# Ledger of designs, part 115: peptides against a protein of PDB entry 5A53

Target 1, 230 residues: chain A of PDB entry 5A53
Amino acid sequence: LVENVKQALFIPGQSCNKNLHDIMVDLSALKKPDMKRFNRKNDIHPFEDMSPLEFFSEKNDCSLMVLMTSSKKRKNNMTFIRTFGYKIYDMIELMVADNFKLLSDFKKLTFTVGLKPMFTFQGAAFDTHPVYKQIKSLFLDFFRGESTDLQDVAGLQHVISMTIQGDFQDGEPLPNVLFRVYKLKSYKSDQGGKRLPRIELVEIGPRLDFKIGRIHTPSPDMVTEAHKKP

## One batch from the design tools (peptide; made by RFdiffusion4, then SolubleMPNN)

Design b2_p14_7_s1 (from b2_p14_7, 6 letters changed)
Fold by OpenDDE base, seed 4:
Structure b2_p14_7_s1 (fold): chain B 230 residues (1-230), chain A 14 residues (1-14)
Amino acid sequence: as target 1 above (230 residues)
Amino acid sequence: DEELESLIPRSKPL
C-alpha cells in the first residue's frame, strides 16, 4: 500500500521572531519537497480556536502543520498539529531551548532531497508514557516518506535521533526531548589489505532541545477512524 | 474567512 506522503505547512504566528523563522527554515528543509511555508504572520491561537488551522489544512491539502509563536511563558514555541479529514486530530507544544544550533553552525554537507530518514528513539517512556508516545508517533508520521517496501539501505542518508533527557517519576515535570540530525558517512578503511566499510554519523543540524508544553489528544472515535486502513 | 484565504501563499510549483 503506497500511502501518499503527508504534506507539511509551516505557519509563522503573530509573535514569530527571527530565531523561530530561522528554526522554521532549517526544520522545514528536512521535509522538502513535501512542505509549504507561509511568509506572512497569522494571528492563530490553536488552544483557544482550532478552526483557522482546520481551514488551512483543507485549503493547502496539508495534514501536518507547525505554528511558530513566542511569548514570555512559551518562548520559541513550535505547535505541531496533525489533522484527519481536515479536522484536528492532535496537537503538541514543543518549545525550543536557547542552546539551539542551525544548519549554518555545522559543516555544510550535501544531502539528497526527498530521502526518508531513519529514526532512533532513546528512552523507555517513548513506548510507555502517553505524551512521549504522541511525540514518537508525530515525528515518525511527519518524516514518513513513501512507504516503499524497498528499504534500500543504499538510500539511507540521514538519521534523526530523539532522546528523553533523563529519568522522571509520576507527577514530575516531563524531561526535554533532544532532537539531533546525522548524516551517514561511509569510509573505506584499508587496514591490512581488508577493506572494511566504516560508517560514521556526522551531525548536520539543526540541533533542538524541546521542552514539552500543552497537548491536545484525539477522541477515541477519531483514533479509530484514523487507524482504519483504506 | 476571506482575510485568511488572502494569507494562503499559492504554492508556486517548483
Scores: peptide ipSAE 0.016, ipTM 0.527, DockQ to the pose 0.026
Fold by OpenDDE base, seed 5:
Structure b2_p14_7_s1 (fold): chain B 230 residues (1-230), chain A 14 residues (1-14)
Amino acid sequence: as target 1 above (230 residues)
Amino acid sequence: DEELESLIPRSKPL
């Protein structure tokens, strides 16, 4: 079963600012060709009314959405939404910290569009804590691309690294998730007649530190339906 | 489609 590549819709909210627009452009570039962007601002409040997002999911055939909003309380907020059967499955607010870097802040490298990123997750909570498990699931789902059975090593261009920023105890604020994107570079080292292939990771951006905001979790029934193999 | 960008279904006022 070739799972159809999930399409993403990027939506500027009414409060979308220049920084969020630039972040949206750069992050959505990693989802090409499986991405749509709206140019107009939309007055959507997903934690108050989800119906507009369900409508956009259906009308655009997008099971992934990212709403770009900003306020004093939720600055540079990227609400990631997943739908199942065009109904809201889950939502998470990820607020981009002010220390973000755009693709333009890094050495311009050529990228092949449509290559599947490899993921790395740093932090035990990605496997144990429900919120970080949702984040892990979301990003894997968002960037999974074509399900090629063979990770053709020749097709491995990008590494997305997600790191939980430090340890935390129960009842403490959830640490930020550090989102980093690297390109694999092969160097031919000519050291002493033995060409050892050296692989280096070069950061390419965007660089985003995500503060976790509000979460909507799926109902048990929706989890069961979403995990049914067709 | 530019029309799809602005079509937030207004919840019908009850």
Scores: peptide ipSAE 0.022, ipTM 0.551, DockQ to the pose 0.026
Fold by OpenDDE base, seed 1:
Structure b2_p14_7_s1 (fold): chain B 230 residues (1-230), chain A 14 residues (1-14)
Amino acid sequence: as target 1 above (230 residues)
Amino acid sequence: DEELESLIPRSKPL
């Protein structure tokens, strides 16, 4: 079964600023060719009314959406939305910290468009804690390109690293998630006639530290339907 | 809301 690649829609909200626009451009470049971007601002408040997002999901045939908003309480907020049957499945607010870096802040490395990134997750809570499990599921789903049986290591160009920033106990504020993007660079080391391929990870950006905001979790019925293999 | 509809590529009716 060739799973159809999930399409992403990037939506500037009414409060979208220049920083969020630049972040949107850079993050959406990693999802090419399977992305759309709106150029106009839309007044959408997904935790008050979800109906505009369901409408956009259906009309654009996009099961992934990212809403870009900013307020005093929720600065540089990226709301990630997934739909199932064009209905809201889950949502999570991820606020970008002010220390972000754009692709322009790194050495320009050309990459092939459409290659699926490999993910690495650092922190036990990605497997145990409900919110971090949702984040892990979301990012794996968001950047899951074509299921080529040939995930040939030869085609691996990108690594996305997601790290929970420190340990935490029950009842403490959830630590930030550190999002980093690396390119695999092969060097031919001519040391002593043995061409040992040296692989290095080079950071290419964007660099984003995500503060966790509000979440919407799917109903048990929607979880069951979404896991039914056709 | 007319602004929401204006951003959607009108699928040409067949």
Scores: peptide ipSAE 0.016, ipTM 0.524, DockQ to the pose 0.026
Fold by OpenDDE base, seed 2:
Parts: sequence; C-alpha cells; structure tokens
Structure b2_p14_7_s1 (fold): chain B 230 residues (1-230), chain A 14 residues (1-14)
Amino acid sequence: as target 1 above (230 residues)
Amino acid sequence: DEELESLIPRSKPL
C-alpha cells in the first residue's frame, strides 16, 4: 500500500514575526517537496474556530498544517494540525524556545530533498503519556515520506531526534521536546589500506526546543475512521 | 495547484 505522502501547509498567522517566519522556512524545508507555504498572514485562531483550517486543508489538499503565531503568552507558537477527510483530527501547540538555531547557524550541508528521515525518540513518555504519544505520532506522520520498502541504508541521510527534556511526574508541567536534525556523514578513513567507513552524525538544524501548549484530541469516531484502511 | 490564501472571514457566531 503506497500511502499517499501527506502534504503539509505552513500558514503564517496574523501575529507571525520574523523569527517564527525563519523557523517556518527552515522546518518546512525538511518537508520538501511535500510542503506548501503561504506568504500572506491569515487571521486564524484554531482553538476558537477550526473552520478556516478545514477549508485550507480541503482547498490545498493538505492533511498536515502548521499555523505560525506569536504572542506574549504563546511566543513562537507552531500549532500543528492534522486533518482526516479535511476535518480536524488533532491539534497541538508547540512553542519554540528562544534558544532556537536556524539552518544558517550550522555548516551548510547539501541534502537530497525527499529522503525520509529516521526518527529517534528519547524518553519513555513517548510511548506511555498521551501528549507525548500524540507528538510522536504527529512527527512520524509529518515526516513520513514515501514508504519505500527499500529502507536502503543508502537512502538514510537524516536523523531526527526528539528528546523529552528531563523527567516529570504527574501534575508537573510537561518538559520540552528537544527537536534535533542530524545528517549522516560517511567518511572514508584511509588508515593503512583498510577503509573503515566512519559514520558521523552532524547536526544540520534547525534546533528547536518545543514547549507544549494546548492540545485538541480526536474524537473516538475520528480515530475509528482514521484507522479504517481503505 | 494554486495556493489558496484566503482571508477567510471569521464565521460570525450564529
């Protein structure tokens, strides 16, 4: 089953600023070619009215959306939205901390567009805690390129690492999710006629620390429908 | 595929 690659739409909100725009550009670059970016600011408030997002989902054939907003309360806020049948499935606010790094902050490495990243998740809560399970699901879904049966190691160029920043207990604020992107760099070491392939992970950016905000969870009915294999 | 950027008017609360 070749699942159609989910298209992402990046939407500047009315409060989108330069930093958030730059973050949008860099994060969306990882989703190429399966990405659209709006240039105009749209006055969308997804937790007040979801209808504009459903409209954009349908009209742009994008089942993934990212709304870029910024306020004093929710600085550098990336609202990640998934749709099913052009209806809102889930939403999560991920606020980028001020310590972010752009692609320009790293050594420019050429990467092949469209290669599926490998994911690594660090933190037990990614498998147990509902919010972190949603984040894991979202990012896997977001960057799930073509399911090439050939996970050819030759096709593995990128590693996306997501780490829960520290331990937490019930009732504590949810730790940030540390988003890191690495490129696999192969070195041919010519040591004494034995070419040992040395593989190094090189951080390429962006570097984003996500503070978790508001969440919309799917209805049980939407979960059932979304799991129905056609 | 045309990027449909629309100023979707807020649905007036009914």
Scores: peptide ipSAE 0.023, ipTM 0.565, DockQ to the pose 0.027

Design b2_p14_7_s2 (from b2_p14_7, 4 letters changed)
Fold by OpenDDE base, seed 4:
Structure b2_p14_7_s2 (fold): chain B 230 residues (1-230), chain A 14 residues (1-14)
Amino acid sequence: as target 1 above (230 residues)
Amino acid sequence: SDELEALIPRSKPL
């Protein structure tokens, strides 16, 4: 079953700045061709009223949305939204730390547009903690692309790495999630007359450290409906 | 770059 590729909509909020715009451009480049971007700022407050996002989901046929906002309390905030049947399924605020790197900060490596990245997750909490489980689910869903049973290893060009920054206890602030993008580079190494294929990971950007903000979780009923395969 | 214009949701006046 080839599942239809989920389309992403990137929305600049009213408080979107140049840095967030540049981050939006670079992150959305990884979702090509399955992305749309708005150029105009929209006054959307998703934790106060979700209706504008449901409207955008339906009108643009996008089940993935990213809202770009910035304030003193929530600097460089990327709100990731998923919809089911054009209704809000879940939301999470991920604030980009000031140490971010853009694609321009790395050596320009040509990449093929539309290739599905491989994901790696570092940290046990991605499998156990509800917030990190949601983040894992979100990013896998966001970049899943065409579900071809044949992940042709020959087509694997990109690795997205997500790491929880350190350990934490119950009641402590949730550690940041470190987002890194690598290109697989194959080398032929001649060692002792045997050509061994060497694979290296080269960081290509963007580099984003996400601070976790507010979360909206789906109702149990919406979870049940979203897991029903048609 | 397909510039989708912001379809401003008509704010229903509350």
Scores: peptide ipSAE 0.028, ipTM 0.563, DockQ to the pose 0.027
Fold by OpenDDE base, seed 1:
Structure b2_p14_7_s2 (fold): chain B 230 residues (1-230), chain A 14 residues (1-14)
Amino acid sequence: as target 1 above (230 residues)
Amino acid sequence: SDELEALIPRSKPL
């Protein structure tokens, strides 16, 4: 069963600013062609009323949404939303730190649109801690392109790296997640007659450090229904 | 009340 590629909708909130718009453009470029972007600001408060997001999910046929908002308490906030049957499945606030870099801050490397990135996760908590497990699941689901059985290494252009920023103990504030995007660059090394293909990772952006905010977790019933789909 | 943008016109490729 070829799982249909999940479509993403990027929504500027009422408090969306230039920095969030630029981040939205760059992050959404990695989701092309399976992406829509609203041009108008929408007054949406997803942790107070989820109904506008459910409406947008249904009307746009998008099971992935990203809401761009900014406040004094939640600066540069990207709320990632997943829906199941056009109902909210889960939500997470990921606030972009001020040290972000855009695609324009890196050497312009051409990339083919529609190639599925490989993910790497650094930090044991991605497999053990509920919040980091949700983040891992979200990003894998968000950037999961067509499941061609042949993830031919030949088609691998991008690596997305997600790193937990340091160790933490129970009850401590959750460390940031460092989001990095690399392009695989093959070099023909002319070393000594054996052309060993040298592969280098070149950072291409965006560079985002995510501070974790509020989370909405799915009901047990929705978890069961979501896992029944083959 | 800013009307919620329910449907994006297919954005012309920038």
Scores: peptide ipSAE 0.027, ipTM 0.544, DockQ to the pose 0.024
Fold by OpenDDE base, seed 3:
Structure b2_p14_7_s2 (fold): chain B 230 residues (1-230), chain A 14 residues (1-14)
Amino acid sequence: as target 1 above (230 residues)
Amino acid sequence: SDELEALIPRSKPL
């Protein structure tokens, strides 16, 4: 069963600023063609009332949403939402640190739209800790393109790297997640008259360091229903 | 109800 590619909706919240708008544009460019963006601000508070997001999920046929908000407590906040049957499945707040880089900060490279990125995850907690497991699941689900049967190495263009920033113990604040995007670039190196194929990773942006905020976890019943393959 | 529908940008038909 080829699952239909999940569509993403990017929503500016009422407190969305220029920096968040620019981040939204750049991150959403990685989800093309399977994305929609609202141009108007919407007054949505997902941890107070989820109903507007469920409405937007259904009306736009989008099972992925990203809400862009900013406050003193939650600066540059990207709330990632997943729905199942147009009902909220899970939510996570990821706040972008001030050291972010936009696509304009990197050398412009041509890329094919719609190619599935390869992911790399650095940090054991991505497999063991419930919050980092949710982040891993979210990003894999968010950027899951069409299941091309041929994971032909020829179709691999992008690598997304996600790294947990340092070690932590139980009860400590959760370290940031470092989000990096690379393009695979093939070079013919001339080493001593032998042209050896060399592949290099070139950072293309955006560069985002995510601070973890509030989380909504799915009910056990919704987990069971979402994992039922038809 | 109607206010939320008004906020959905009508995709301009291509």
Scores: peptide ipSAE 0.018, ipTM 0.517, DockQ to the pose 0.024
Fold by OpenDDE base, seed 2:
Formats: structure tokens, C-alpha cells, sequence
Structure b2_p14_7_s2 (fold): chain B 230 residues (1-230), chain A 14 residues (1-14)
């Protein structure tokens, strides 16, 4: 079953700034070719009215959306939205901390467009805590490329690492999620006539520390419908 | 690529 690759739409909100635009460009580059970006700012407030996003989902055939907004309270905010049947399934605000790094901050490495990244998740809460489970689900779904039956190691060029920044207890603010992107680099070392393949992970960016904001969770009915295999 | 950058009509407040 070739799962249809989910298309992503990146939407500049009315408050989108240069930093968010640059982050949008860099993050969306990892979703190529399955990505659209709007160039115009759209006045969308998804936690007040979701209908604009449902309209964009349908009209652009995008089941993934990212709204780029910034305010004093929610600086560098990326609202990640998923739709099912062009209706809002879930939403999460992920605010990029000021320590972000763009692709330009790293050594430019060529990469093949369309290769599925490997994910690594660090932190038990990714499997236990509802919010981090949603984040894990979202990012796996967002970067789920073509189901290549051959997870040929030869086709693996990227590793996306997501780390929960520290431990937390109930009632504490949720730690940031550290988003890191690495490229696998193979070196042939000619040590003693045996070419040992050395694989190194090279950070390629972007580097994003996500502060968790508001969340919308799917209704039980939508969960049931979304899990119905056709 | 028909980027339908539609200015979503503000739903008039009822």
C-alpha cells in the first residue's frame, strides 16, 4: 500500500516576521517536494476560527498545515495543523526559541529531495505523555515520505532527532522539544588496506527548540474515522 | 501550482 504522501502547506500569518519566514523556508525544505508555501500573509487565528484552515486544506489538497505567527506572548509560533477529510484533526503551537539556527548557519551539504528521514525520540514522555505523544505522531506523520519498501540504508540520508529538554513533573511547564537534523556522511577510511565504512552524523539544520503552546486534540469520532483503513 | 492565496473573507460576525 503506497500511503499517499501528505502534503504540507506553510502559511505566513499576519504577524509573520523575517525570522519566522526564514524558519519556514528552512523547515519546509525538509518537506520537499510535498510542500506548498504561501507568500502572502493571511489573517488566521486557528484557535478562534478553524474554518479558514479547513478551506485552505481542501483548496490546496494539504492535510498538513503550518501557520507562522509571532506575538509578545507567542514569539516565533509555528501552529502545526493536521486535517482529516479537510476538517481539523489536531493542532499544536510550537514556539521557536531565539537560539534557533538556520540552514545557512551550518555547512551546506547536498541532499536528495524526497528521502524519508529517520526519527529518533529522546524522552520517555514521547510514549507516555499525551502532548508529547501528539508531537511524536505529528512529526512522524509530517515527515512520512513515500513508503519505500526498501529502507535501504543507502536511501537513509537524514536523521531527525527530537529530545525533550530535561525531566518534568506533573503540574510543571512542559520542557521544550529540541529539534535537530543530521545528515549521514559516509567516510571511507583507508586504514591498513581495509576500507572501514565510517558513518558520521553531521548537523545540517535547522536547529529549533520548540516551546509548547496551545493544543487542540481530535474528537473521539475523528480518531475512529482517521484510523479506519479504507 | 495554483497557490490559492485567497484572502479568506472574514466571516462576518453574526
Amino acid sequence: as target 1 above (230 residues)
Amino acid sequence: SDELEALIPRSKPL
Scores: peptide ipSAE 0.027, ipTM 0.545, DockQ to the pose 0.026

Design b2_p14_7_s3 (from b2_p14_7, 5 letters changed)
Fold by OpenDDE base, seed 1:
Structure b2_p14_7_s3 (fold): chain B 230 residues (1-230), chain A 14 residues (1-14)
Amino acid sequence: as target 1 above (230 residues)
Amino acid sequence: SDELYELIPKSKPL
């Protein structure tokens, strides 16, 4: 079954600034060609009223959305939204720390549009803790693209690394998630007549450290319906 | 007001 590629909609909120715009441009470039981006600011408060996002999901045929907002309490906030049947499934606030790097901060590397990234997850909590399990599920769903049976190793150009920043105990603030993007470079090393292909990972950006904010979790009924294979 | 929201119709190529 070729799963239809999930389309993403990037939305600047009313409080969207230049930094968030630049982050939005760079992150959305990784989702091409399966991405739409609004140019106008929209006054949306998803934890107060979800109806505008459900309307956008339906009218734009996008099951993935990212809302860009900034306030004193929630600076550089990317709200990631998933819908099922154009209804809100889940939401998570991921606030970008001020130490971010854009694609322009790295050596310009050409990449082929439409190739799927591989993911690496560092931290046991990605498999055990509900919030980090949701983050893992979200990013895999967001960037997975077309289910091709042959993930032809020859088609692997990008690695997305997600790392939980340090250990934590129950009741402590959740550590940040470090988002990093690498390109695989193959070098032909002519060492001693054996052409062993050397593969190196080169960071290409963006570099984002995500602080976790508010979360909306799906109802048990929506979980059951969303996991039903057609 | 629906007029405040940017919409991209399916029929318009981006």
Scores: peptide ipSAE 0.031, ipTM 0.531, DockQ to the pose 0.027
Fold by OpenDDE base, seed 5:
Structure b2_p14_7_s3 (fold): chain B 230 residues (1-230), chain A 14 residues (1-14)
Amino acid sequence: as target 1 above (230 residues)
Amino acid sequence: SDELYELIPKSKPL
């Protein structure tokens, strides 16, 4: 079963600003061709009423959504939503810190559209802590692209790195997640007649530090249904 | 441009 690539819908909320729009454009570029964007602002409050998002999921055939909102309390907020059967599966608020960098802040490099990123996760909590497990699951699901059996090394263009910003103890505020995107560059080093392929990672953006906000977790029943392989 | 227009949820008729 070729699992259909999950489509993403990017939705400007009523409070969407220029910075969030620019972030949306850059992040959504990594999801091409499996991405849709709305141009109009929608008055959606997903933690108050989820029904508009379920409607958008169904009408656009998108199981991934990102709502772009900004307030004093939740500045540069990207609410990531997943649906299953067009019903809300989970949601997480990821607020972009002001130190963000856009693709325009980096050296322009050519990219092939549609290549699957390699993921790296730094921090043990990605495997143990429920919130970071959800983030890991979300980003893997969001950017998985086509399930090619062979990660053809030739198809490796970029790496998405997600790092938990420091250690934390129980009861402490959850550290930010550092989102970084790198392009693999192969250099032919001509050292001494042996061309050793040197691979370097070059940051290409966007650079986003995510502060974790509100979370909606799926019901146990929805977890079971979503993991049922047909 | 893959710009989708807003699909306004049909307001449930009150």
Scores: peptide ipSAE 0.031, ipTM 0.569, DockQ to the pose 0.028
Fold by OpenDDE base, seed 4:
Structure b2_p14_7_s3 (fold): chain B 230 residues (1-230), chain A 14 residues (1-14)
Amino acid sequence: as target 1 above (230 residues)
Amino acid sequence: SDELYELIPKSKPL
C-alpha cells in the first residue's frame, strides 16, 4: 500500500515573532518537499475555534498543520494539529524553550531532500502515558513519508531523537521532550587492513526542547475511523 | 508560490 505522504502546513499566528519564524523555517526544512509555509500572519486560536484550521486543511490539502504563536503564558508555542477528512483529529501545544539552536548554529552538512528519518524515542512514558503516546504518534506521522517496503538502509541519512527529560510521578508536571536531529556519517577506518565501517551521529539541528501545553484528543469514533485501513 | 490566503471567513460568533 503506497500511502500518500501527508502534507504539512506551517502557519504564522498573529503573535509570531522572528525566533518562531526562524524555528518554523528550520523545522519545516526537514519536511521538504511535503510542506507549505504561509508568509502572512493569521489570527487563529485553535482551542477557541478550530474551524479556520479545518478550512486551511481542506483548501491546502494538508492533514498536518503547525501554528506558530507566542505570549507571556505560552512563549514560542508550536501547536501541532492533525486532521482526518479535513476535520480536527488531535492538537498539542509544544512550547520551544529559550535554549533552542537553529541549523545555522551547526556545521552545514548537505541534506538530501525527501529521505525518511529514522526515529528514536527515549523514555518508557512514550509507550505508556497518553500524552507522550500522542507525541510519539504525531512525530512518526509527521515524518513517515511514503510507506515503501524497501527500507533502503542505504537511504538512511538522518536520525530524529526524542527524549523525555527525566522521570515523573502521577500529578507532577510533564517533563520536556528533547528534540534532536543527527546525520549519519560513514567513515572507512583502515585499521590493520580490516576496513571496519564506522558510523557516527553528527548533530545537524535544529535543537528544540519542547514544554508540553494544552491538548485536544479525538473522540473514540474519530479514532476508529482514522485507523480503518482503506 | 501562490499562497492561497483565502480570507479566513471571520466566523461571526452567532
Scores: peptide ipSAE 0.030, ipTM 0.553, DockQ to the pose 0.026
Fold by OpenDDE base, seed 3:
Structure b2_p14_7_s3 (fold): chain B 230 residues (1-230), chain A 14 residues (1-14)
Amino acid sequence: as target 1 above (230 residues)
Amino acid sequence: SDELYELIPKSKPL
């Protein structure tokens, strides 16, 4: 069974500003061709009423959604939503820090649309801590793309790196997650008359530092249903 | 109001 590639819907909230719009454009470019974007602002408050997001999931056939909002308490907030059967499965607020870089801040490198990125995760908490496990699961699910049987190393063009910014103890504020995107560039280096293939990672953007906000976790029943293979 | 807001047309070159 080829699982249909999960489609993403990007939604400007009522408080969406120019910076959030630019971040939305750049992040959504990594999800092409499996992405839709609204051009109008929608007044959605997902932690107060989830029904508008369930409606959008069903009507657009999108199991992934990203809501763009900004307030004094939650500046540059990207709410990531997953649905199962067009019902809310989970949600997480990821606030973009002011030090962000757009694709325009990097050297324009041509990339093939639709290639599956390789992920790297730095920090033990991605495997042990519930919140970071959810973030890992979300980003892997969001960018999984078509399972080409050809995991041909020759087809690997992009690396997405996610790093937990420092250590933390129980009861402390959760460290930010550093999101970085790299392109693999092959160089023929002439070292002493031998052309050795050298692979370099070139940052292509966007560069995003995510502060963790509110979380909605799935019910145990929805977890069980979502893991049932048909 | 179940207003499906307009999707950005595919034809606008990003």
Scores: peptide ipSAE 0.028, ipTM 0.528, DockQ to the pose 0.024

